Peptides against a protein of PDB entry 5TUV. Designs and how they scored, part 117

Target 1, 107 residues: chain A of PDB entry 5TUV
Amino acid sequence: KEVIDRLRYLKAEIEDLELKERELDQQKLWLQQSIKNVMDDSINNRFSYVTHEDICNCFNGDTLLAIQAPSGTQLEVPIPEMGQNGQKKYQINLKSHSGPIHVLLIN
Target 2, 107 residues: chain B of PDB entry 5TUV
Amino acid sequence: AQECQNLEVERQRRLERIKQKQSQLQELILQQIAFKNLVQRNRHAEQQASRPPPPNSVIHLPFIIVNTSKKTVIDCSISNDKFEYLFNFDNTFEIHDDIEVLKRMGM

## One batch from the design tools (peptide; made by RFdiffusion4, then SolubleMPNN)

Design b2_p20_1_s3 (from b2_p20_1, 8 letters changed)
Fold by OpenDDE base, seed 2:
Structure b2_p20_1_s3 (fold): chain B 107 residues (1-107), chain C 107 residues (1-107), chain A 20 residues (1-20)
Amino acid sequence: as target 1 above (107 residues)
Amino acid sequence: as target 2 above (107 residues)
Amino acid sequence: QKVLKKTLDYVPTEWELVMR
């Protein structure tokens, strides 16, 4: 009796949780679409940038590269493996499909 | 009963997923707010200056920041159309996305 | 070879570990 009641309770709760999770998934999708719409707005897009100073204020002491690329650009970083010379390869590959990539040396 | 235990585990798993999804949604909201603040800042700054910033002085979204030691040698191969970039480093590097930068900026 | 992949986008994207 107790076990049966507990099972019924748990099943009902899980059903409610499933609904909640689906709601959250939908909210995420809507929010993502909203963000894209906001970013695609001509005015927002015009002002969607950071300055050289902004980057310098966020990072100190090392060489900084700022790489701007169109949305949808593919970024690949191979896991460093030993090369023929016994040195690990540290590499970044970028592939854009819609426009040129721009690189700025910050410091 | 074993079935009861299984459902309790399932319930807990779902609760954790829901918590994670809620956190992710909050992050997206904060990102959108940060972006709005960025746009407002830039609009105001350009209004005060009565001109846009120089083209090579700003980094447009989306972008990444690559951070590496000042001693790191960086080689870059670029395709003719600038759609493909290959960076080779002789040492380790860090990659930071634009979202993290906006957070560091306090947007 | 294992490769970390990410897509630059206006919405956050996660790194994905893939085999090349």
Scores: peptide ipSAE 0.630, ipTM 0.906, DockQ to the pose 0.893
Fold by OpenDDE base, seed 5:
Structure b2_p20_1_s3 (fold): chain B 107 residues (1-107), chain C 107 residues (1-107), chain A 20 residues (1-20)
Amino acid sequence: as target 1 above (107 residues)
Amino acid sequence: as target 2 above (107 residues)
Amino acid sequence: QKVLKKTLDYVPTEWELVMR
């Protein structure tokens, strides 16, 4: 009976946790949609940028590439492995489906 | 007893997922606040300057920052429509998303 | 070939390890 009671208790708790997890999933979905709506707003979109100075203040002493791409752009980085010439390949592949990609060199 | 143990493991697994989801939601909220602050900053700055910044001096969201050594040789292949970019590096690099940049900016 | 994949978006996305 004790084991049976423990089982019932655990099952009930798991059901409550399932409800909580679903609630969090819905909240995340709502928040994501809200963010998209805010970003798509004409005024917010007009001012949704960082400056060259902002980037320079965040990073120092390196070559910096700023890559602006449309939302939904796919970014792929192959795991570095030895090529046929015996050198590791370091690559970034970008694929946009909705618009051009823009690259700025930050010096 | 074995069934109880299985359910306890499942309960713990769900609790950890819930904790992770709660943390992710908090990060989304903070991101939205950071974005709002960014927009307000830019609006105020443009009002003071009485003009928008030069087009090539700003980076619109979403974007990524690629950081590599000054000695790194970078080759880039671009599609005709600029929808696809292939970067080749002769050494390692780091990628930072716009969210991380906003955090570093203190937004 | 193993590839790390990410999608640029207004909301944060996670890196995914995929096979090419």
Scores: peptide ipSAE 0.631, ipTM 0.908, DockQ to the pose 0.927
Fold by OpenDDE base, seed 3:
Structure b2_p20_1_s3 (fold): chain B 107 residues (1-107), chain C 107 residues (1-107), chain A 20 residues (1-20)
Amino acid sequence: as target 1 above (107 residues)
Amino acid sequence: as target 2 above (107 residues)
Amino acid sequence: QKVLKKTLDYVPTEWELVMR
């Protein structure tokens, strides 16, 4: 009886958890759409930027490149592998489909 | 019973997934708040300055920050339309997204 | 070749490990 009762309880709880998970998935989708809508707004988009000072305050001591690209730009970083000369290759590939990419040297 | 144990494992697995999704959702909310704060800051700053910042002095979202040693040699190949960029580094680098930057800025 | 891929977007995206 105890086992049977536990089984019933667990099954009911799992069902509730399934509903909760689906709810969270839906909430995520709605929030993602909301973010897009907010950031695509003309006024918000106009002011959606950071300054050189902002970046410098976040990082120090190294070379900093800021790469701004249109939404949807694809970024690829091959896992470094040994080249023919035995040296690892460190690369970043960027491909935009909707506009130019802009690169700024911050410091 | 074995069935009870199996269901308990399943329950725990679902609980962990839900927890992760809740955390991710919370992060999205915080990111949205950070963005709104950024926009508000910039609007206020431009009002005080009575002009927008110079075009090349700001970094528009979305963007990434590449951090590498000052000794790192960087080679960049750019397509004629600036839709494609290939960066070659002779040493390691770090990539930070705009979300992380906003967090570091305290937005 | 293993490649890490990410899409820049207003909505946060995760890195994806893919084979090239």
Scores: peptide ipSAE 0.645, ipTM 0.909, DockQ to the pose 0.891
Fold by OpenDDE base, seed 1:
Structure b2_p20_1_s3 (fold): chain B 107 residues (1-107), chain C 107 residues (1-107), chain A 20 residues (1-20)
Amino acid sequence: as target 1 above (107 residues)
Amino acid sequence: as target 2 above (107 residues)
Amino acid sequence: QKVLKKTLDYVPTEWELVMR
């Protein structure tokens, strides 16, 4: 009887957890769409930028490249491996499907 | 009973997933708040300056920051339409997304 | 070759390790 009661309790709790997990999944989807809508808003889009000063305040002492690209741009970084000349290859590949990529040298 | 143990394991698994999803939602909310703060800051700044920032002086979202040593040699190959970029580095680099930048800015 | 992939978007995306 005790085991049966425990089984019933666990099954009921798992069912409640399933509902909660589905709720969270839906909330995430809603929030993601909301973010896209906010970013696509004309006013927000107009002011959705950072300055050179902002970047310099966040990073110091190195060469900084700012790469602005359209949403959906694909970024690939091959795992560095030895080339034919014995030099490791350090690469960044960017591919946009909707517009040009813009690069700024900060310092 | 073995069945009880199996359900308890499943229960714990679901609880952990729910916790992770809750954390992810909170992060998304914070990011959205940071973005709104950025927009507000920029609007105010442009009002004070009575003009928009000069072209190519700001980095529009979405963007990434590439950080590398000042000694690093960077080569860039660009497609005619600027839809594809290939960066070659002779040394290691770090990539930071715009979300991290906003966090560092205190937005 | 192993490649790390990421998509730039308004919504955060995770790095993905793929084989090229």
Scores: peptide ipSAE 0.636, ipTM 0.907, DockQ to the pose 0.871

Design b2_p20_1_s4 (from b2_p20_1, 7 letters changed)
Fold by OpenDDE base, seed 1:
Structure b2_p20_1_s4 (fold): chain B 107 residues (1-107), chain C 107 residues (1-107), chain A 20 residues (1-20)
Amino acid sequence: as target 1 above (107 residues)
Amino acid sequence: as target 2 above (107 residues)
Amino acid sequence: QKVLVKTLSYVPTEWKEVMK
């Protein structure tokens, strides 16, 4: 019967897709770990930076702040709401758990 | 027939999820290539200059770029250990991560 | 208050909406 054959085919295909998805999940985990290892390498870490010129080439016309922080630093941006004085609150909160935060004014 | 339809919906859901995961993996790979190119560039540049860049002239990864109007007033409160930063703006701002910067740099 | 939260990392992270 056509319906029975279709059911069997679909079930088999879904099983194959389940295997593929698990493969991709594993690949992502391995790649993420690889990235961490590469970034933690002493040589790579030494040269893992951009310059003021790099930033200026990417952006123009406004005030640019570069905020460098350790991996794992929490960045919070409250949704702007009216404050007690009737002014919208535009705020950035950063909290590091492993090291100091460094701020550079680019322009 | 209803069972076939349910399985077809499930199959399509899995196919879309797999497609998204494949795309995410590709992006991670491209980011690693960009990082490799950045490291290579910086190594070459320092070799040519025969010295490392000044400490306050570079931004180490990971970082974010905050872009705001030149008219925006920025107030910053810093903890004693520099682990916590609070930025207050009197106007809107944009945040860009280091990944976006590397893309804009053409790495 | 709703707050957008992101973690700086070597791998891409997404913004999350959190009530604070």
Scores: peptide ipSAE 0.610, ipTM 0.904, DockQ to the pose 0.865
Fold by OpenDDE base, seed 3:
Structure b2_p20_1_s4 (fold): chain B 107 residues (1-107), chain C 107 residues (1-107), chain A 20 residues (1-20)
Amino acid sequence: as target 1 above (107 residues)
Amino acid sequence: as target 2 above (107 residues)
Amino acid sequence: QKVLVKTLSYVPTEWKEVMK
């Protein structure tokens, strides 16, 4: 029966797709670890920076804040809501647990 | 059959998830390449200059860029240990991560 | 209130919505 054959085919394919998805998940974990290892390398870490010029070339006409923080720093941006005075609140909260945060004004 | 339709929907859903994961993996690979290029660029530049850049002239990874109007008033509260930063803006802002910056730089 | 949270890391992270 055609329907039975289709069902069998679909079930087999879904099983294969499930295996593929798990494979991709493992690859992601591997790549994430690889990135961490590369970034933690002493030589790579020494040269893992961008310049003011780099930033200025990427953006123009605005106030630019460059915020460098240790890996693991938490960045929080509350959804803008009306304050007590009726004005929307625009804010950024940063919390590091391993080192100081450094802020540069780019102009 | 209804079962066949259900499996086809499931198949399509899994295919979409796999596609998304494949795209994410590709982005991770590109990020590693971009980082490698960044490191190579900086190493070469420092070799040519025979000195490292001034400490406050570069932004070390990981970082974010906050982009806002030049008219935006920014208030910043900093903890004594500089582990916590609270920014208040009187207008909207954009946040860009270091990955996006590297892309814009063409790394 | 609803807050968007992101962790700075060597590994790319995504924004998460949390209630605070």
Scores: peptide ipSAE 0.627, ipTM 0.907, DockQ to the pose 0.879
Fold by OpenDDE base, seed 2:
Structure b2_p20_1_s4 (fold): chain B 107 residues (1-107), chain C 107 residues (1-107), chain A 20 residues (1-20)
Amino acid sequence: as target 1 above (107 residues)
Amino acid sequence: as target 2 above (107 residues)
Amino acid sequence: QKVLVKTLSYVPTEWKEVMK
C-alpha cells in the first residue's frame, strides 16, 4: 500500500516535471530566435562590436588575437597529440561558409 | 520496490536537468542584457565622436579571442577568399568567446 | 584524431568532441 502510493506520487510528479522541461525547452527556442532577431537588426548589428581597448582591459600580458567571423563559422581545435617529431600539435582551424574571416592582433 | 527506486532516480535526474535548463535560460537573458548595454554604449560613443570608429579598430560579433604567450610563434595559412584560416602554434593557447569578453567588460 | 569543434554564433554554443 505504501509502495503503491509512493509509485503513484512519483509517476504524477514525473509527469509534471516532463511538462516543465518541455516548457523550458520551448522558452529556450523562443529566446534563441529572439536573440537572432535582435542581432540581425540593422541598427543593433551596426553597433555590435568591441574595441581594442575593451579587449586590453579584459586581458593583459600575452599575445591576443581577435578573430571575427560570420555566424555559423566552424572552429576546430585538435586535441594536442604528439607529432612525428615528438612535439604536441597546437592548432586552430576556422572555416566560414558565408563570409570572410577577419583577424586583429591586439597585443 | 525496485520500480519505486528507479522512479526516484529518474525524478532526481529530471529535477537536475530542469535546474540546469533554468540556469541556462537565465544566462541567455543576461547575455542579451549585456548585448543591449554594448549597443547602447557604442551608439552613444559614436554620437559623441560624430563618426564611426575606423573599420579595423573594432571587433564585430561574433568573435573569439585567442590568448597565448608572447613567446609563442604563430603561423597562419589563409585561403584566397579568406574563408578558411589555419593557425599553428608552437605552444599552448586559450580561447575565449565573445560572451565571456562581454562578461569581463561588465556589460 | 579527436577534435574539439565549436560554432561561432549569436547564441552560446558548446564544444563537442569529434573524431577526424
Scores: peptide ipSAE 0.617, ipTM 0.904, DockQ to the pose 0.881
Fold by OpenDDE base, seed 5:
Structure b2_p20_1_s4 (fold): chain B 107 residues (1-107), chain C 107 residues (1-107), chain A 20 residues (1-20)
Amino acid sequence: as target 1 above (107 residues)
Amino acid sequence: as target 2 above (107 residues)
Amino acid sequence: QKVLVKTLSYVPTEWKEVMK
């Protein structure tokens, strides 16, 4: 009886958790859309940038490349493996489908 | 009972997923706030300067920052598709997204 | 070849491993 009651309780709780999880999934979707809308707003978009100074303040001592690309751009980084020449390949591949990619050397 | 244990494991798994999703939602909200602060900062700065920043002095969202040694040789090539870029490094690099940058900026 | 893939977007995206 105790086991049966526990099973019923757990099943009911799991069902409630499923509902909660779906609720959170929906909230995430709505929030993502909201963010997109905010970012796409003309005024916000106009001012949605950081400066060289901002980047320099965040990092020090290294070469910094800033790569601006349209939303949806695919970024690929092959896992470094030993190449035919005996050297590991360190690569970044970018594929944009909606606009040009812009690269800035910060320092 | 084994069935009871299985359900308890499932319950815990779902609870953890819910917790993760809640955290992700909170992060999204914080990112939106950070973006708002960024926009406000930039608007104010441009008002004070009475002009927009130089075009090559800013990085528009979305972007990534590539951090590598100053000794690293970086080669960039544009593929046959004008929207495809290939970066080759002779050493390791780090990639930071714009979200992390905004966090480091204290936005 | 294993490749780490991420999509640039206004919302956070996760890195994932894919075979290419």
Scores: peptide ipSAE 0.608, ipTM 0.906, DockQ to the pose 0.902

Design b2_p20_2_s1 (from b2_p20_2, 10 letters changed)
Fold by OpenDDE base, seed 5:
Structure b2_p20_2_s1 (fold): chain B 107 residues (1-107), chain C 107 residues (1-107), chain A 20 residues (1-20)
Amino acid sequence: as target 1 above (107 residues)
Amino acid sequence: as target 2 above (107 residues)
Amino acid sequence: SKLLYSMTLSKVEYKITYYT
């Protein structure tokens, strides 16, 4: 009877967990939409930027490139493979589908 | 007993997924807060300066930061419409998204 | 295509955060 009772308990708990997971999925969806709405707001969009100083304060004195691209821009970093010159290829491929990409050298 | 064990494994799997989703939700909340704080900061700063920052002095969201050594050679090829970019580095680099930057800024 | 920038810098760790 202990086993049977345990089985019933576990099945009930799993069902509750399924409900909880679905709830979290919905919350995520709504929150994502909320963030989008906030960012798309005309006033917020006007002030949605960081400065060169901000970036410099976040990183050491290495070369810093800022790449501003529209949401949805495809970013690919191929596995560094040996090139024709016997040198590993370290690459970034960007492809935007909704607007131009802007690049700034910060440091 | 075996069925009980199977259900316990399933229960644990679901609990872990729920935990992960809860963490993801928390991150989204923090992102939204950080963005709002950024907007507030910039609005205040422009109010104090009585003007917007000069163009090309700020990076508009969304963006990414590429960090590499000062010795890294960077070659950049772009399409005519600036929709496609190809970056070639002769050494390794780091990519950081705007979310991480806002975190580092303490937003 | 058009070349925008070219320079050589030292080695850094390879870390990728995907753009969303």
Scores: peptide ipSAE 0.061, ipTM 0.857, DockQ to the pose 0.048; fails the geometry check
Fold by OpenDDE base, seed 1:
Structure b2_p20_2_s1 (fold): chain B 107 residues (1-107), chain C 107 residues (1-107), chain A 20 residues (1-20)
Amino acid sequence: as target 1 above (107 residues)
Amino acid sequence: as target 2 above (107 residues)
Amino acid sequence: SKLLYSMTLSKVEYKITYYT
């Protein structure tokens, strides 16, 4: 009796959870599209920047590079491995498909 | 009994996924708010200055910040069209995305 | 072997730090 009742309860709850998860999936898609639309707006795009001062306020001490690239640019960071000279390789590979990449030295 | 146990595991798995998705949605909401606040700040600042900032004084989104020691030697190979960049570091580095920068800025 | 990301503001994660 108890097991059968528990099974029925669990099955019903799982169905409710399935509905909730689908709801969240749809909300995520909607929100992602909303963010894209806001960022692609001509006025918002014009003012979508930070200053050197902003960056300096966020970080202190070491060398800071700002790399600006178009949305969708591929960022590749290989796991550091020994190179031909016996030293570990620390690399960043960037590949843009829609426009040039711009680099600024902040400090 | 075994079926009941299997459903209990499934229920718990779904609950955890839902919790994670709720957290991700909240993060996206905060990102959108931060971006809107950034745009508003910059619009106001340019109105007060009565001019846009110099082109090389700002970093347009999307961007990343690379942080490394001042002792780190950085070599950069660039394609002729500036669509491809290869950065080589002789030591470790950190990468921070624009989302984290906006958070640190208090947007 | 490598990490690959697409630069977008909609991403909920990444921060990459390599240590010696």
Scores: peptide ipSAE 0.049, ipTM 0.865, DockQ to the pose 0.255; fails the geometry check
Fold by OpenDDE base, seed 2:
Structure b2_p20_2_s1 (fold): chain B 107 residues (1-107), chain C 107 residues (1-107), chain A 20 residues (1-20)
Amino acid sequence: as target 1 above (107 residues)
Amino acid sequence: as target 2 above (107 residues)
Amino acid sequence: SKLLYSMTLSKVEYKITYYT
C-alpha cells in the first residue's frame, strides 16, 4: 500500500545516500593526501611562507604573534577559568614533537 | 507510519551530512588553490629580487597568528629545547590559522 | 627539573625569568 511504497522508496534513497557519503569520504581522503603531497614537495616547501607585510595587511591594530611550529604540534587552549589571583586564565599551550617552535612578534 | 517517519528523519540527517561534507570538500579545494597561489607568488617575488628573503622576515607554514590587545601582557615560558611553549595572557586573545590568513590575503 | 625560560612581552622591553 501507500505506506509500504513509501518505505521502499525511503530505503532505496537512503541506500543511495550511503553510497554518496562514502564517495565523498573517499574524495576527502584523496584530496587531503594530495594537499600533503603538494606541501611536502621540496620546491613548494621552499616557498611555503608569508611575510610580515602579509600578516600586517590581514590584521589591523593590536599585538600580533606569529607562531611557527612543525606539523603535528599540539595546541591546547584551555577554557578560561578563574585562577588563583582571581582572574580568568587565558592560556595557549604548545607541545612539539618533531622540532623547535619559533615565535615572531609582528608588531 | 512511525517507521516511515523514522526513515524520513534519517534521510534528512544524511542529506544534511552530505551537504556538510560537500562544503568541506570545496573548502579543501580552495585551500589547495590558495597554497599553490602562495608558492607561485613567492617564486615570482624571489626571482624579481634575485635572492631569498631573510630567514627571520618570513613565517613558514604551518603557523598560527595570535591577536590580542596592545595592552595585553603576555608571558611566555619556553622549555630549554624549545619544544614546549606556555603562553599566559591577562586578557582575551584570538587565534587564526594559516588557512584563514591565506584567505585574508586573497590567495 | 625542567629548565624554563619565561619572557614577558611588551612594547618597550622584555622581561626574562629563569626557572629550574
Scores: peptide ipSAE 0.024, ipTM 0.848, DockQ to the pose 0.030; fails the geometry check
Fold by OpenDDE base, seed 4:
Structure b2_p20_2_s1 (fold): chain B 107 residues (1-107), chain C 107 residues (1-107), chain A 20 residues (1-20)
Amino acid sequence: as target 1 above (107 residues)
Amino acid sequence: as target 2 above (107 residues)
Amino acid sequence: SKLLYSMTLSKVEYKITYYT
């Protein structure tokens, strides 16, 4: 009957979708590794930078800080909570595990 | 009938995941392209200038940009090895990663 | 405000709360 046919169809389609999803997962892994390899290349790494002008052209902010941190650095920006003095806390927590962090004031 | 409905829900869930994964892949591809374009730009620029830019004039990837008001007071605590940073702001700020910067640059 | 998780090109991972 129609319901049985629909069930069979859906099961077959789900199986196909599973295959597609696995394919995409593999492609993602491949691409991620590719990106890493490209960025880790000595020549590419040498030229992997932006200028102060680049940053200034991208933003019209009042104070711009550039924080350069190595790959794998953990950054946490907690939801603002009231501090001991009753003022909301606006924080950035950085933790690197592979190298020093460098901070530049752009403007 | 209930089984059919369950499978239809499952099908839809999988379709949504696939769509999300496809979008993520596209983003990764664009990131790679943007990075390659950045490298190419910088290589060409340095060739034309016949010199590399001054060390403090560039921001090496990976980085983030923090944008806040000129009136914002920023306090920074740094570990001795510079692996840990704690930034305290007395007001709100915005964070933008290097990917967004490259996008804004048109890379 | 909203909480976002972001990864840079070099897989720097962020837990970011945007203050809008």
Scores: peptide ipSAE 0.035, ipTM 0.863, DockQ to the pose 0.215

